Peptides against a protein of PDB entry 3LCN. Designs and how they scored, part 24

Target 1, 96 residues: chain A of PDB entry 3LCN
Amino acid sequence: QYTENLKVIVAEKLAGIPNFNEDIKYVAEYIVLLIVNGGTVESVVDELASLFDSVSRDTLANVVQTAFFALEALQQGESAENIVSKIRMMNAQSLG

## One batch from the design tools (peptide; made by RFdiffusion4, then SolubleMPNN)

Design b2_p14_2_s3 (from b2_p14_2, 7 letters changed)
Fold by OpenDDE base, seed 2:
Structure b2_p14_2_s3 (fold): chain B 96 residues (1-96), chain A 14 residues (1-14)
Amino acid sequence: as target 1 above (96 residues)
Amino acid sequence: SRREEILKKIEELK
């Protein structure tokens, strides 16, 4: 139900990772699919860490946790646009 | 490639 919005949200979060040299769209899709297929924070982080060793585990954990929080927020009625805006602001802060 | 690997994983989860 919320998969498409969650993909957009996760993509926004990934866009904040400096020097991440991968297509953000398909990575976001993969993360969302892992989650909706029953992945946990730990299992999804482990999977991503095995694939993207150039990204710190803490950064990956932050991305994954954000995805889980966003999914909960969507289910509670928060708009995707609002969630994206929050993430965008957080990304900007991390770049500053 | 890594991309191809992930794309395959994606299709398996769809």
Scores: peptide ipSAE 0.758, ipTM 0.962, DockQ to the pose 0.729
Fold by OpenDDE base, seed 4:
Structure b2_p14_2_s3 (fold): chain B 96 residues (1-96), chain A 14 residues (1-14)
Amino acid sequence: as target 1 above (96 residues)
Amino acid sequence: SRREEILKKIEELK
């Protein structure tokens, strides 16, 4: 199962959101649980948007899509470390 | 609080 790795990955993605004043760990856990319990990109984005109205829908969608892509990557054999590294680089670029 | 709300949701999904 990739649940724990996915939590780490999602947490890294969330850490790139400026002015996000929430505990990254529990939000990441919630996102992963929504996904593994059958959530779709749309349904997870809708849920997050209802909870975090201070974060743009586009930003939330980017987080969720990243999570789904990461899950697929994990299933295809890519390491969590590699995925995290890519996300970290993307975060740095977006903050530049 | 929002945190408590989400924590409840988390427990429901676990």
Scores: peptide ipSAE 0.759, ipTM 0.962, DockQ to the pose 0.731
Fold by OpenDDE base, seed 3:
Structure b2_p14_2_s3 (fold): chain B 96 residues (1-96), chain A 14 residues (1-14)
Amino acid sequence: as target 1 above (96 residues)
Amino acid sequence: SRREEILKKIEELK
């Protein structure tokens, strides 16, 4: 139900990573699919770390945890637009 | 390529 909204949210979070040399859309799709197929924060981070070794594990963990929090927020009734706005603000505040 | 590998994984999870 929230899969498509979560893809948009995760894509916004990924867009905040400096020098990320990948198509954000397909990476966001992969992250969401890992989550909805039973992935945990740890297992999804492990998978991403094995694929994107140029991105720090902490950064990847932050992306994944944000996705899990966003999913719960969606389930509790928060709009995707509000969540995206919050992430955009956090991206603007990030030092890298 | 890495992208092709991930795209295959995506299709497997759909």
Scores: peptide ipSAE 0.759, ipTM 0.962, DockQ to the pose 0.729
Fold by OpenDDE base, seed 1:
Structure b2_p14_2_s3 (fold): chain B 96 residues (1-96), chain A 14 residues (1-14)
Amino acid sequence: as target 1 above (96 residues)
Amino acid sequence: SRREEILKKIEELK
């Protein structure tokens, strides 16, 4: 139900990672699929860390936790557009 | 490639 919106949200979060050299769309899809198939923050981070060793575990954890928080927000009635806007603002204000 | 690997994993999870 929320998977497509969550993909957009996760993609926005990934777009904030400096020097991330992968297609954001398929990575976002993979993250969402891991989550909806029962992944936890820890298990999803472990999977991503095994694939993207140039991205710090802290950064990956931040992305994954954001995805879980966004899913909860969607379920609570917050619009995808509003969530994306918040993430965009956070990306712009991040120091690295 | 890594992309192909992940795409395969994606299809397995769909």
Scores: peptide ipSAE 0.759, ipTM 0.962, DockQ to the pose 0.782

Design b2_p14_2_s4 (from b2_p14_2, 4 letters changed)
Fold by OpenDDE base, seed 5:
Structure b2_p14_2_s4 (fold): chain B 96 residues (1-96), chain A 14 residues (1-14)
Amino acid sequence: as target 1 above (96 residues)
Amino acid sequence: SRTEEIKEKIEELK
């Protein structure tokens, strides 16, 4: 129900990581699948850290926590568009 | 490749 929107949201968050040269679409899909298959923040971060050792654990944790919060926001009625916009603004602020 | 590895992991979870 929310998986497709969550993929878009997670992809937007991943796009804010500097020098991240992975296929964002597939990484976002993988993160969402880990979550909907019962992953926790800790277990998903552990999995991603094992894959992307060049990305700091704090950065990965930030991405994963954003995904979990976004899922809750979607369930509470916030639009995917609003969530994406917020993340985009946060990404821009991080670059500036 | 990394992408192929992730694709395989994705398929395992579907």
Scores: peptide ipSAE 0.742, ipTM 0.960, DockQ to the pose 0.829
Fold by OpenDDE base, seed 4:
Parts: sequence; structure tokens; C-alpha cells
Structure b2_p14_2_s4 (fold): chain B 96 residues (1-96), chain A 14 residues (1-14)
Amino acid sequence: as target 1 above (96 residues)
Amino acid sequence: SRTEEIKEKIEELK
């Protein structure tokens, strides 16, 4: 139900990672699919860490936790646009 | 490639 919005949200979060040279669209899709297929924060982080060793585990965990929080927010009625805006602000702050 | 690997993983979960 919220998969498409969650993909957009996760993509926004991934866009905040400096020097991340992967196709963000596909990575976001993969993360969402892992989550909706029953993944946990830990299992999804483990999977991503196995793929992207150049990204710190903490950074990956931050992305994944954001995805889970976003999913909860969507289920509670918050708009995808609002969530994306918050993430964009956080990305900007982390780059500063 | 990395992208192709991810694409394959995606297809497995669809």
C-alpha cells in the first residue's frame, strides 16, 4: 500500500549520503522490498552492508531506521511529501 | 555489475 511512497522517501534519504555511487532508485526499491518481505532493521542492514562496504554500517542503519520510521508515519497518516521534506532538511544539516 | 546484481535481487523479491 505504501511501497511507492516509501521508495521515494528512501531515495531521498539515500541522496543524502556523500559519495554514494549507486543507482539510488534501485537501491531504494530493494530496501523497500526487503522490508515488505519481512525484513527487520538488523537483517536489512546486514544485507546492505554486504553490498556496500564503502558505506559505514552506522550510515546504513540510519537509512534503514528512517525507512521503518517513515513506514510507521505513513501508516499513521502523515503524507509522503511531509516526510520527504523532513528528510531533506536532515540531509542538509548532516552535510553542513 | 552492481546494478545488475541489485536488479536480480529485486526480481527475486517481487
Scores: peptide ipSAE 0.743, ipTM 0.960, DockQ to the pose 0.778
Fold by OpenDDE base, seed 3:
Structure b2_p14_2_s4 (fold): chain B 96 residues (1-96), chain A 14 residues (1-14)
Amino acid sequence: as target 1 above (96 residues)
Amino acid sequence: SRTEEIKEKIEELK
């Protein structure tokens, strides 16, 4: 139900990773599919770490945890636009 | 390519 909004949210989070040269759209879609198919934070991080060894495990964990929190927020009624806005601000702060 | 690998993984989960 929230998969499309979650893809947008995860894509915004991925866009904050410096020097990340992967296709953001497909990585976001993959993360969301792993989650809706029953993945846990740990299992999704393990999968991503096996794919992207140039990205720190902590960074990947931050992305995945953000996705889980965002899903909960969507289910509680927060708008995707508001969640994206928060993530964009966090991305900007991390680059400062 | 990396993108092709991810696309294949995506299709496996759909």
Scores: peptide ipSAE 0.743, ipTM 0.960, DockQ to the pose 0.828
Fold by OpenDDE base, seed 1:
Structure b2_p14_2_s4 (fold): chain B 96 residues (1-96), chain A 14 residues (1-14)
Amino acid sequence: as target 1 above (96 residues)
Amino acid sequence: SRTEEIKEKIEELK
């Protein structure tokens, strides 16, 4: 039920990664699918690290953990718009 | 391409 909103949220988070030269829409979809198919933070990070070796594991872990937190927030009734806004603010404040 | 690779992985999970 929350998959489409989660895709948008994850995409926003991915957009904050500097020099991330991938199709964000598909990466976001893949992350969400991994999660809804029973992935853990560790297993999803492992999968992403195998694909994107130029991105640090810490950065990937940050993205994946954000996705899990966002899913929980959605389930608790927080709006997707509010979550996206928070992530956008965090992206803007990031220094790398 | 990497995009196609990811798309294939996506289809495997759908």
Scores: peptide ipSAE 0.744, ipTM 0.960, DockQ to the pose 0.784

Design b2_p14_3_s4
Fold by OpenDDE base, seed 5:
Structure b2_p14_3_s4 (fold): chain B 96 residues (1-96), chain A 14 residues (1-14)
Amino acid sequence: as target 1 above (96 residues)
Amino acid sequence: SRKEELERKIKELK
């Protein structure tokens, strides 16, 4: 139900990672699939860290935690548009 | 390639 919106949200978060040379849509989809298949923050971070060793574990953890919080927000009634806007602003304010 | 690897992993979870 919220998977498509969550993919968009995660993609926006991934877009804020500097020098991230991966297919953002595919990575976002993979993250969401890991979550809906029972993944935890720790297990999803472990999986991503094994794939993208050039990205710090802290950065990956930030992305994954954002995904879990976004899912909760969606379930509580917050709009995907609002969540995306918040993430976009945070990305713009980040210096690295 | 990385893309092909992700495609396989995604397919396995769908």
Scores: peptide ipSAE 0.657, ipTM 0.945, DockQ to the pose 0.743
Fold by OpenDDE base, seed 3:
Structure b2_p14_3_s4 (fold): chain B 96 residues (1-96), chain A 14 residues (1-14)
Amino acid sequence: as target 1 above (96 residues)
Amino acid sequence: SRKEELERKIKELK
């Protein structure tokens, strides 16, 4: 029941990647679907790395780990709004 | 296209 909120959260994280020339909503949806279908951090990163070889593996790993942490936060009762706000702050502080 | 590829992958997981 957290899939829609998680899509919004992942989209916000992806929006922080400089020069990311992809449809953010589709990529966010794909990441969430991989996770809810039993993907692990490693398997989801491997899939994304195969699709987007112009994005560093570390950047992709950061996005995926954020998604897993966000899902746990949602399950523990934190609002999607609060999580998005934190990600916006992190995006603003990023140097690359 | 990459968009079409993503659409197919998403459809397969839904």
Scores: peptide ipSAE 0.656, ipTM 0.945, DockQ to the pose 0.698
Fold by OpenDDE base, seed 1:
Structure b2_p14_3_s4 (fold): chain B 96 residues (1-96), chain A 14 residues (1-14)
Amino acid sequence: as target 1 above (96 residues)
Amino acid sequence: SRKEELERKIKELK
């Protein structure tokens, strides 16, 4: 029941990556599918790194960890809107 | 294309 909200959240996080010109919608969906199919932070990062070699592993790890934290937050009752707002603020404050 | 590749991977997981 959280997958659709998680896709939106992950998309917001991906939007904060400078010079990331992949299809954010599909990347977000792929990340969520990997997670709900039993992926771990490490396995999901490995998969993404194999696809997007121009993005650092640290950046990918940050995205993936954010997804896992967001899923936990949703399960704990935090609204998707609040989570998105936090990520948006973090994106805006990032040094790039 | 990259998009098509992702689409295929997504379909495999659904």
Scores: peptide ipSAE 0.654, ipTM 0.945, DockQ to the pose 0.712
Fold by OpenDDE base, seed 4:
Structure b2_p14_3_s4 (fold): chain B 96 residues (1-96), chain A 14 residues (1-14)
Amino acid sequence: as target 1 above (96 residues)
Amino acid sequence: SRKEELERKIKELK
């Protein structure tokens, strides 16, 4: 239902991670699939941490939490465009 | 490879 929009949103968030040398589209898809298949913040973070040991757990947790918040926002009627815009601004303000 | 691993994991969840 909201999976495609969520993928776009998660991809935007991932794009803000410095030195992240992974296929953002695939990682975003994987995160969304984990979530829609019943993953929790903790379980998804654990999975990602096992895959990407070069990325801090805090960074991964921030990505995952953003995904869950975005999903809730989408379900409450907020547009994907608005959510992406917010994330883009946060990425720009984030310190490396 | 990492890409292949992700592809397999994604396939398992689809």
Scores: peptide ipSAE 0.655, ipTM 0.945, DockQ to the pose 0.696

Design b2_p14_4_s1 (from b2_p14_4, 4 letters changed)
Fold by OpenDDE base, seed 5:
Structure b2_p14_4_s1 (fold): chain B 96 residues (1-96), chain A 14 residues (1-14)
Amino acid sequence: as target 1 above (96 residues)
Amino acid sequence: SVTEKIKKKIEELK
């Protein structure tokens, strides 16, 4: 499947969150595990919101939606490298 | 920490 690529992609998205003080790789792994175990956008956001007080629900929702879109893109044949590049550019633009 | 909580949850889902 695409679990390892998805972890990298989600990690890149998380890296765009300012003042994020948790381990990005573990958070990314957890998000991917929730998804492959049948999670939906709503259920994964609910789980993350129960854990993170310093990150807004909207920010968490954006991360999770990105993960689901990325998974679909991977299944359609887009490379992980290309997806990561797009996310990196969006992260940079958000800092302005 | 949130990370530590997540580490425990990950082990439960593996």
Scores: peptide ipSAE 0.806, ipTM 0.968, DockQ to the pose 0.916
Fold by OpenDDE base, seed 2:
Structure b2_p14_4_s1 (fold): chain B 96 residues (1-96), chain A 14 residues (1-14)
Amino acid sequence: as target 1 above (96 residues)
Amino acid sequence: SVTEKIKKKIEELK
């Protein structure tokens, strides 16, 4: 039910990673698919870490945790737009 | 590329 919104949210989070050279939309889709197929924070981070050498494990963990928090927020009734806005602010703070 | 690997993995999960 929340997969499409979650993809948008995760994509926004990924967009905050400097020097990210991969397709954000596909990476976001993959993360969401892993989550809806029963992945945990640990298992999803492990999977991503096996693929990405240029992104630190801590950064990947931050992305994944954000995804899980966002999913919970969606389930609790928060709008996708509000969640995206928060992430944009966080990205700006991180890059600023 | 990582993207290409992910594309393949996505198809496996769909």
Scores: peptide ipSAE 0.807, ipTM 0.969, DockQ to the pose 0.918
Fold by OpenDDE base, seed 3:
Structure b2_p14_4_s1 (fold): chain B 96 residues (1-96), chain A 14 residues (1-14)
Amino acid sequence: as target 1 above (96 residues)
Amino acid sequence: SVTEKIKKKIEELK
C-alpha cells in the first residue's frame, strides 16, 4: 500500500549520502522490497552491509531505521511529502 | 557493480 511512497522517501534519504555512486532508485526499491517481505532493521542492514563496503554500517543502519520510521508514519496518516521534506532538511544539516 | 547485483536480487524477490 505504501511501497511507492516509501521508495521515494528512502531515495531521498540515500541522496544525502556523500560520494554515493550507485543507482539510488534501485537501492531504494531493494530496501523497500526487503522490508515488505518481512525484513527487520537488523536483517536489512546485514544484507546491505554485505553489498556496500564503501558505506559505513552506521550510515546503512540510519537509512534503514529511517525507512521503518517512515513506514510507521505513513500508516499513522503523515503525508509522504511531509516526510520527504523532513529528510531533505536533515540531509542539508548533515552537509553543514 | 553493487547496482547490478541489486538488480538481480530485485528480480528474484519480485
Scores: peptide ipSAE 0.806, ipTM 0.968, DockQ to the pose 0.915
Fold by OpenDDE base, seed 1:
Structure b2_p14_4_s1 (fold): chain B 96 residues (1-96), chain A 14 residues (1-14)
Amino acid sequence: as target 1 above (96 residues)
Amino acid sequence: SVTEKIKKKIEELK
């Protein structure tokens, strides 16, 4: 059960979206809930895209895919702290 | 807002 760690990780990823005007913690919680309730990358992206007109589908897909990759990494023994650090670095390297 | 919509959806899934 990696729910809480995954929330932190997804929140870090969302923090990299420029001009994001929604509550990151709630969005992260929602994404994780969708995943643990059997969501796929496609179904979760579809759900988010129906809600977020201000964020591109590609950006949402990137967030969701990161969540699934992070879940796999956690299951393979990688620490949440390490995953967060990697995402933070990627956010910093983004062109905007 | 999207956040408010999500808050409601979260309660449905919990």
Scores: peptide ipSAE 0.807, ipTM 0.969, DockQ to the pose 0.917

Design b2_p14_4_s2 (from b2_p14_4 with K2V L5K A11E)
Fold by OpenDDE base, seed 1:
Structure b2_p14_4_s2 (fold): chain B 96 residues (1-96), chain A 14 residues (1-14)
Amino acid sequence: as target 1 above (96 residues)
Amino acid sequence: SVTEKIKEKIEELK
């Protein structure tokens, strides 16, 4: 059960979206809930896209895919702290 | 707001 760690990780990824005007914690929680309830990358992206007109589908897909990759990494023994650090670095390297 | 909509949806899934 990696729910809480995954929430933190997804929140870090969302923090990299410029001009994001929604509550990151709630969005992260929702994404994780969708995943643990059997969501796929496609179904979760579809759900988010229906809600977020201000965020591109590609950006949402990137967030969701990161969540699934992170879940796999956690299951393989990588620490949440390490995953967060990697995402933070990627956010910093983003052109905006 | 989107956040408020999400909050409602979260309660449905919990």
Scores: peptide ipSAE 0.803, ipTM 0.968, DockQ to the pose 0.917
Fold by OpenDDE base, seed 5:
Structure b2_p14_4_s2 (fold): chain B 96 residues (1-96), chain A 14 residues (1-14)
Amino acid sequence: as target 1 above (96 residues)
Amino acid sequence: SVTEKIKEKIEELK
């Protein structure tokens, strides 16, 4: 499947969150595990919101939605490298 | 920490 690529993609998205003080790789792994175990956007956001007090629900929702879109893109044949590049550019733009 | 809680949850889902 696409679990390892999705972890990299989600990690890149998380890296764009300012003042994020948790281990990005573990958070990314957890998000992917929730998704492959049948999670929905709403259920995954709810789970993350229960854990993160310093990150807004909107920010978490944006991360999770990105993960689901990325998974679909991977299934449609887009490369992980291309998806990561797009996210990196969006992260940079949001810092301005 | 949140990371530590997540580590525990990950082990439950593996």
Scores: peptide ipSAE 0.803, ipTM 0.968, DockQ to the pose 0.917
Fold by OpenDDE base, seed 2:
Structure b2_p14_4_s2 (fold): chain B 96 residues (1-96), chain A 14 residues (1-14)
Amino acid sequence: as target 1 above (96 residues)
Amino acid sequence: SVTEKIKEKIEELK
């Protein structure tokens, strides 16, 4: 039910990673698919870490945790637009 | 590329 919104949210989070050279939309889709297929924070981070050498494990963990928090927020009734806005602010603070 | 690997993995999960 929340997969499409979650993809948008995760993509926004990924967009905050400097020097990210991979396709954000596909990475976001993959993360969401892993989550809806029963992945945990640990298992999803492990999977991503096996693929990405240029992104630190801590950064990947931050992305994944954000995804899980966003999913919970969606389930609790928060709008995708609000969640995206918060992430944009966080990205700006991180890069600023 | 990582993207290409991910694209392949996505198809496996769909």
Scores: peptide ipSAE 0.803, ipTM 0.968, DockQ to the pose 0.918
Fold by OpenDDE base, seed 3:
Structure b2_p14_4_s2 (fold): chain B 96 residues (1-96), chain A 14 residues (1-14)
Amino acid sequence: as target 1 above (96 residues)
Amino acid sequence: SVTEKIKEKIEELK
């Protein structure tokens, strides 16, 4: 139900990672697929860590946790646009 | 590449 919105949200979070050279849309799609197929924060982080040696485990964990919180927020009625805006602001603060 | 590996994994999950 929220898969497409969650993909957009996760993509926005990934866009905040400096020097990220992989396709953001495909990575976001994969993260969402893992979550909706029953993944946990731990299992999804483990999977991503096995693939991304150039991105720290802490950074990956932050992305995954954001995805889970975003999913809950969507289920509680918060708009995807609002969630994306919050993430964009956080990304900007990280660059400062 | 990581992207190519992920593409393969996505197709397996769909």
Scores: peptide ipSAE 0.802, ipTM 0.968, DockQ to the pose 0.916

Design b2_p14_4_s3 (from b2_p14_4, 5 letters changed)
Fold by OpenDDE base, seed 1:
Parts: sequence; structure tokens; C-alpha cells
Structure b2_p14_4_s3 (fold): chain B 96 residues (1-96), chain A 14 residues (1-14)
Amino acid sequence: as target 1 above (96 residues)
Amino acid sequence: SKKEEIEKKIEELK
């Protein structure tokens, strides 16, 4: 039920990664699919690391953990718009 | 680009 909103949220988080030369929409969809199919933070990070060796594991872990937190927030009733806004603010404040 | 590879992986999970 929250998959579409989660895709938007994850995409916003991915957009904060500098020099990430991938189709963000597809990566976001893949992350969400991994999660809803029973993936853990570790297993999803492992999968992404195998695909994107130019991105640090810490960065990938940050993205994936954000996705899990966002899913929990959605389930608790927080709006997707509010979550996206928070992520956008964090992206803007990031220095790398 | 890993687009095609990701697309294939996505289809496997759908």
C-alpha cells in the first residue's frame, strides 16, 4: 500500500547523492521491491554495493536505512509529503 | 549505466 509513496521518498534520498549517474526512478523501485520482498538493511546494501561499486557502503546504508525508517513512518501515519520535505532538507544541508 | 541490469532485476522481483 505504501510502495508508491516509498518509491518517491527513496528517489528523493538518492537525489542527494553527488555524482550518482543512474536512473534514480529505477533504483528507487528496485530498493522498494527488495524491501517488500523481505530484504534487510544488510541484504539490500549488499545488493546495491554489487551494482554500484563507486558508491560507498556507508552512503548506500544511509539510503537503505532511510527507506526502512520512511516505511515505518508511513505506517505510523506520517504523510509522504512531510517525509520528502525532511529528506530534501537533509540533502540541502549535506556537505558530502 | 546499470539501467538494463536493474530493469531485469526488477522484473525478476515482480
Scores: peptide ipSAE 0.654, ipTM 0.948, DockQ to the pose 0.986
Fold by OpenDDE base, seed 3:
Structure b2_p14_4_s3 (fold): chain B 96 residues (1-96), chain A 14 residues (1-14)
Amino acid sequence: as target 1 above (96 residues)
Amino acid sequence: SKKEEIEKKIEELK
């Protein structure tokens, strides 16, 4: 139900990772699919860590936890636009 | 490639 919005949100979060050269849309889609198929924070992080050894485990964990929090926020009625805005601001702060 | 690998993983989950 919230998969498309969650893909957009996760893509925004991934866009904040410096020197990440993968296709953001495909990685976001994969993360969302793992979550909706019953993945946990730990299992999704493990999968991503096996794929992207150049990205720190902590960074991957931050992305995944953000996805889970965003899903909860969507279910509680927060707009995707508002969530994306928050993430964009956080990305900017981390680069400052 | 890594992109190709992810594409295959995505299709397996759909």
Scores: peptide ipSAE 0.654, ipTM 0.948, DockQ to the pose 0.863
Fold by OpenDDE base, seed 4:
Structure b2_p14_4_s3 (fold): chain B 96 residues (1-96), chain A 14 residues (1-14)
Amino acid sequence: as target 1 above (96 residues)
Amino acid sequence: SKKEEIEKKIEELK
């Protein structure tokens, strides 16, 4: 139900990772698929860590936790646009 | 490639 919005949200979060040289849309899709297929924060982080050793585990964990929080927010009625805006602000702050 | 690997993983979960 919220998969498409969640993909957009996760993509926005991934876009904030400096020097991340991967196709963000594919990675976002993969993360969402892992989550909707029963993944936990820990299992999804483990999977991503195995794929992207150039990204710190803490950064990956931040991305994954954001995805889970976003999913909860969507389920509680918050708009995808609002969530994306918040993430964009956080990305900007982390880059500063 | 990394992209191809992710693509395969995605297809497995679809």
Scores: peptide ipSAE 0.652, ipTM 0.947, DockQ to the pose 0.859
Fold by OpenDDE base, seed 5:
Structure b2_p14_4_s3 (fold): chain B 96 residues (1-96), chain A 14 residues (1-14)
Amino acid sequence: as target 1 above (96 residues)
Amino acid sequence: SKKEEIEKKIEELK
């Protein structure tokens, strides 16, 4: 129900990571699958940290926490478009 | 790139 929108949202968040050279769509799909299969913030961060040792744990935690908050926002009625827009603005602010 | 590894992990979760 929310998985496809969440993939788009997570992909937008991942796009803000500098020097991240992985396929964003596949990483986003993996994160969402971990979440919908019962992952917690801690367990998903642990998995990603083991996979991407070049990305700081804090950065990974920020991505994962954003995913969980986005899922809650979707369930509370916020549009995926609004969430993506907010993340895009945050990414731009981080670059500036 | 870890794309192939991620692909395998994705398939395991589907």
Scores: peptide ipSAE 0.656, ipTM 0.949, DockQ to the pose 0.979

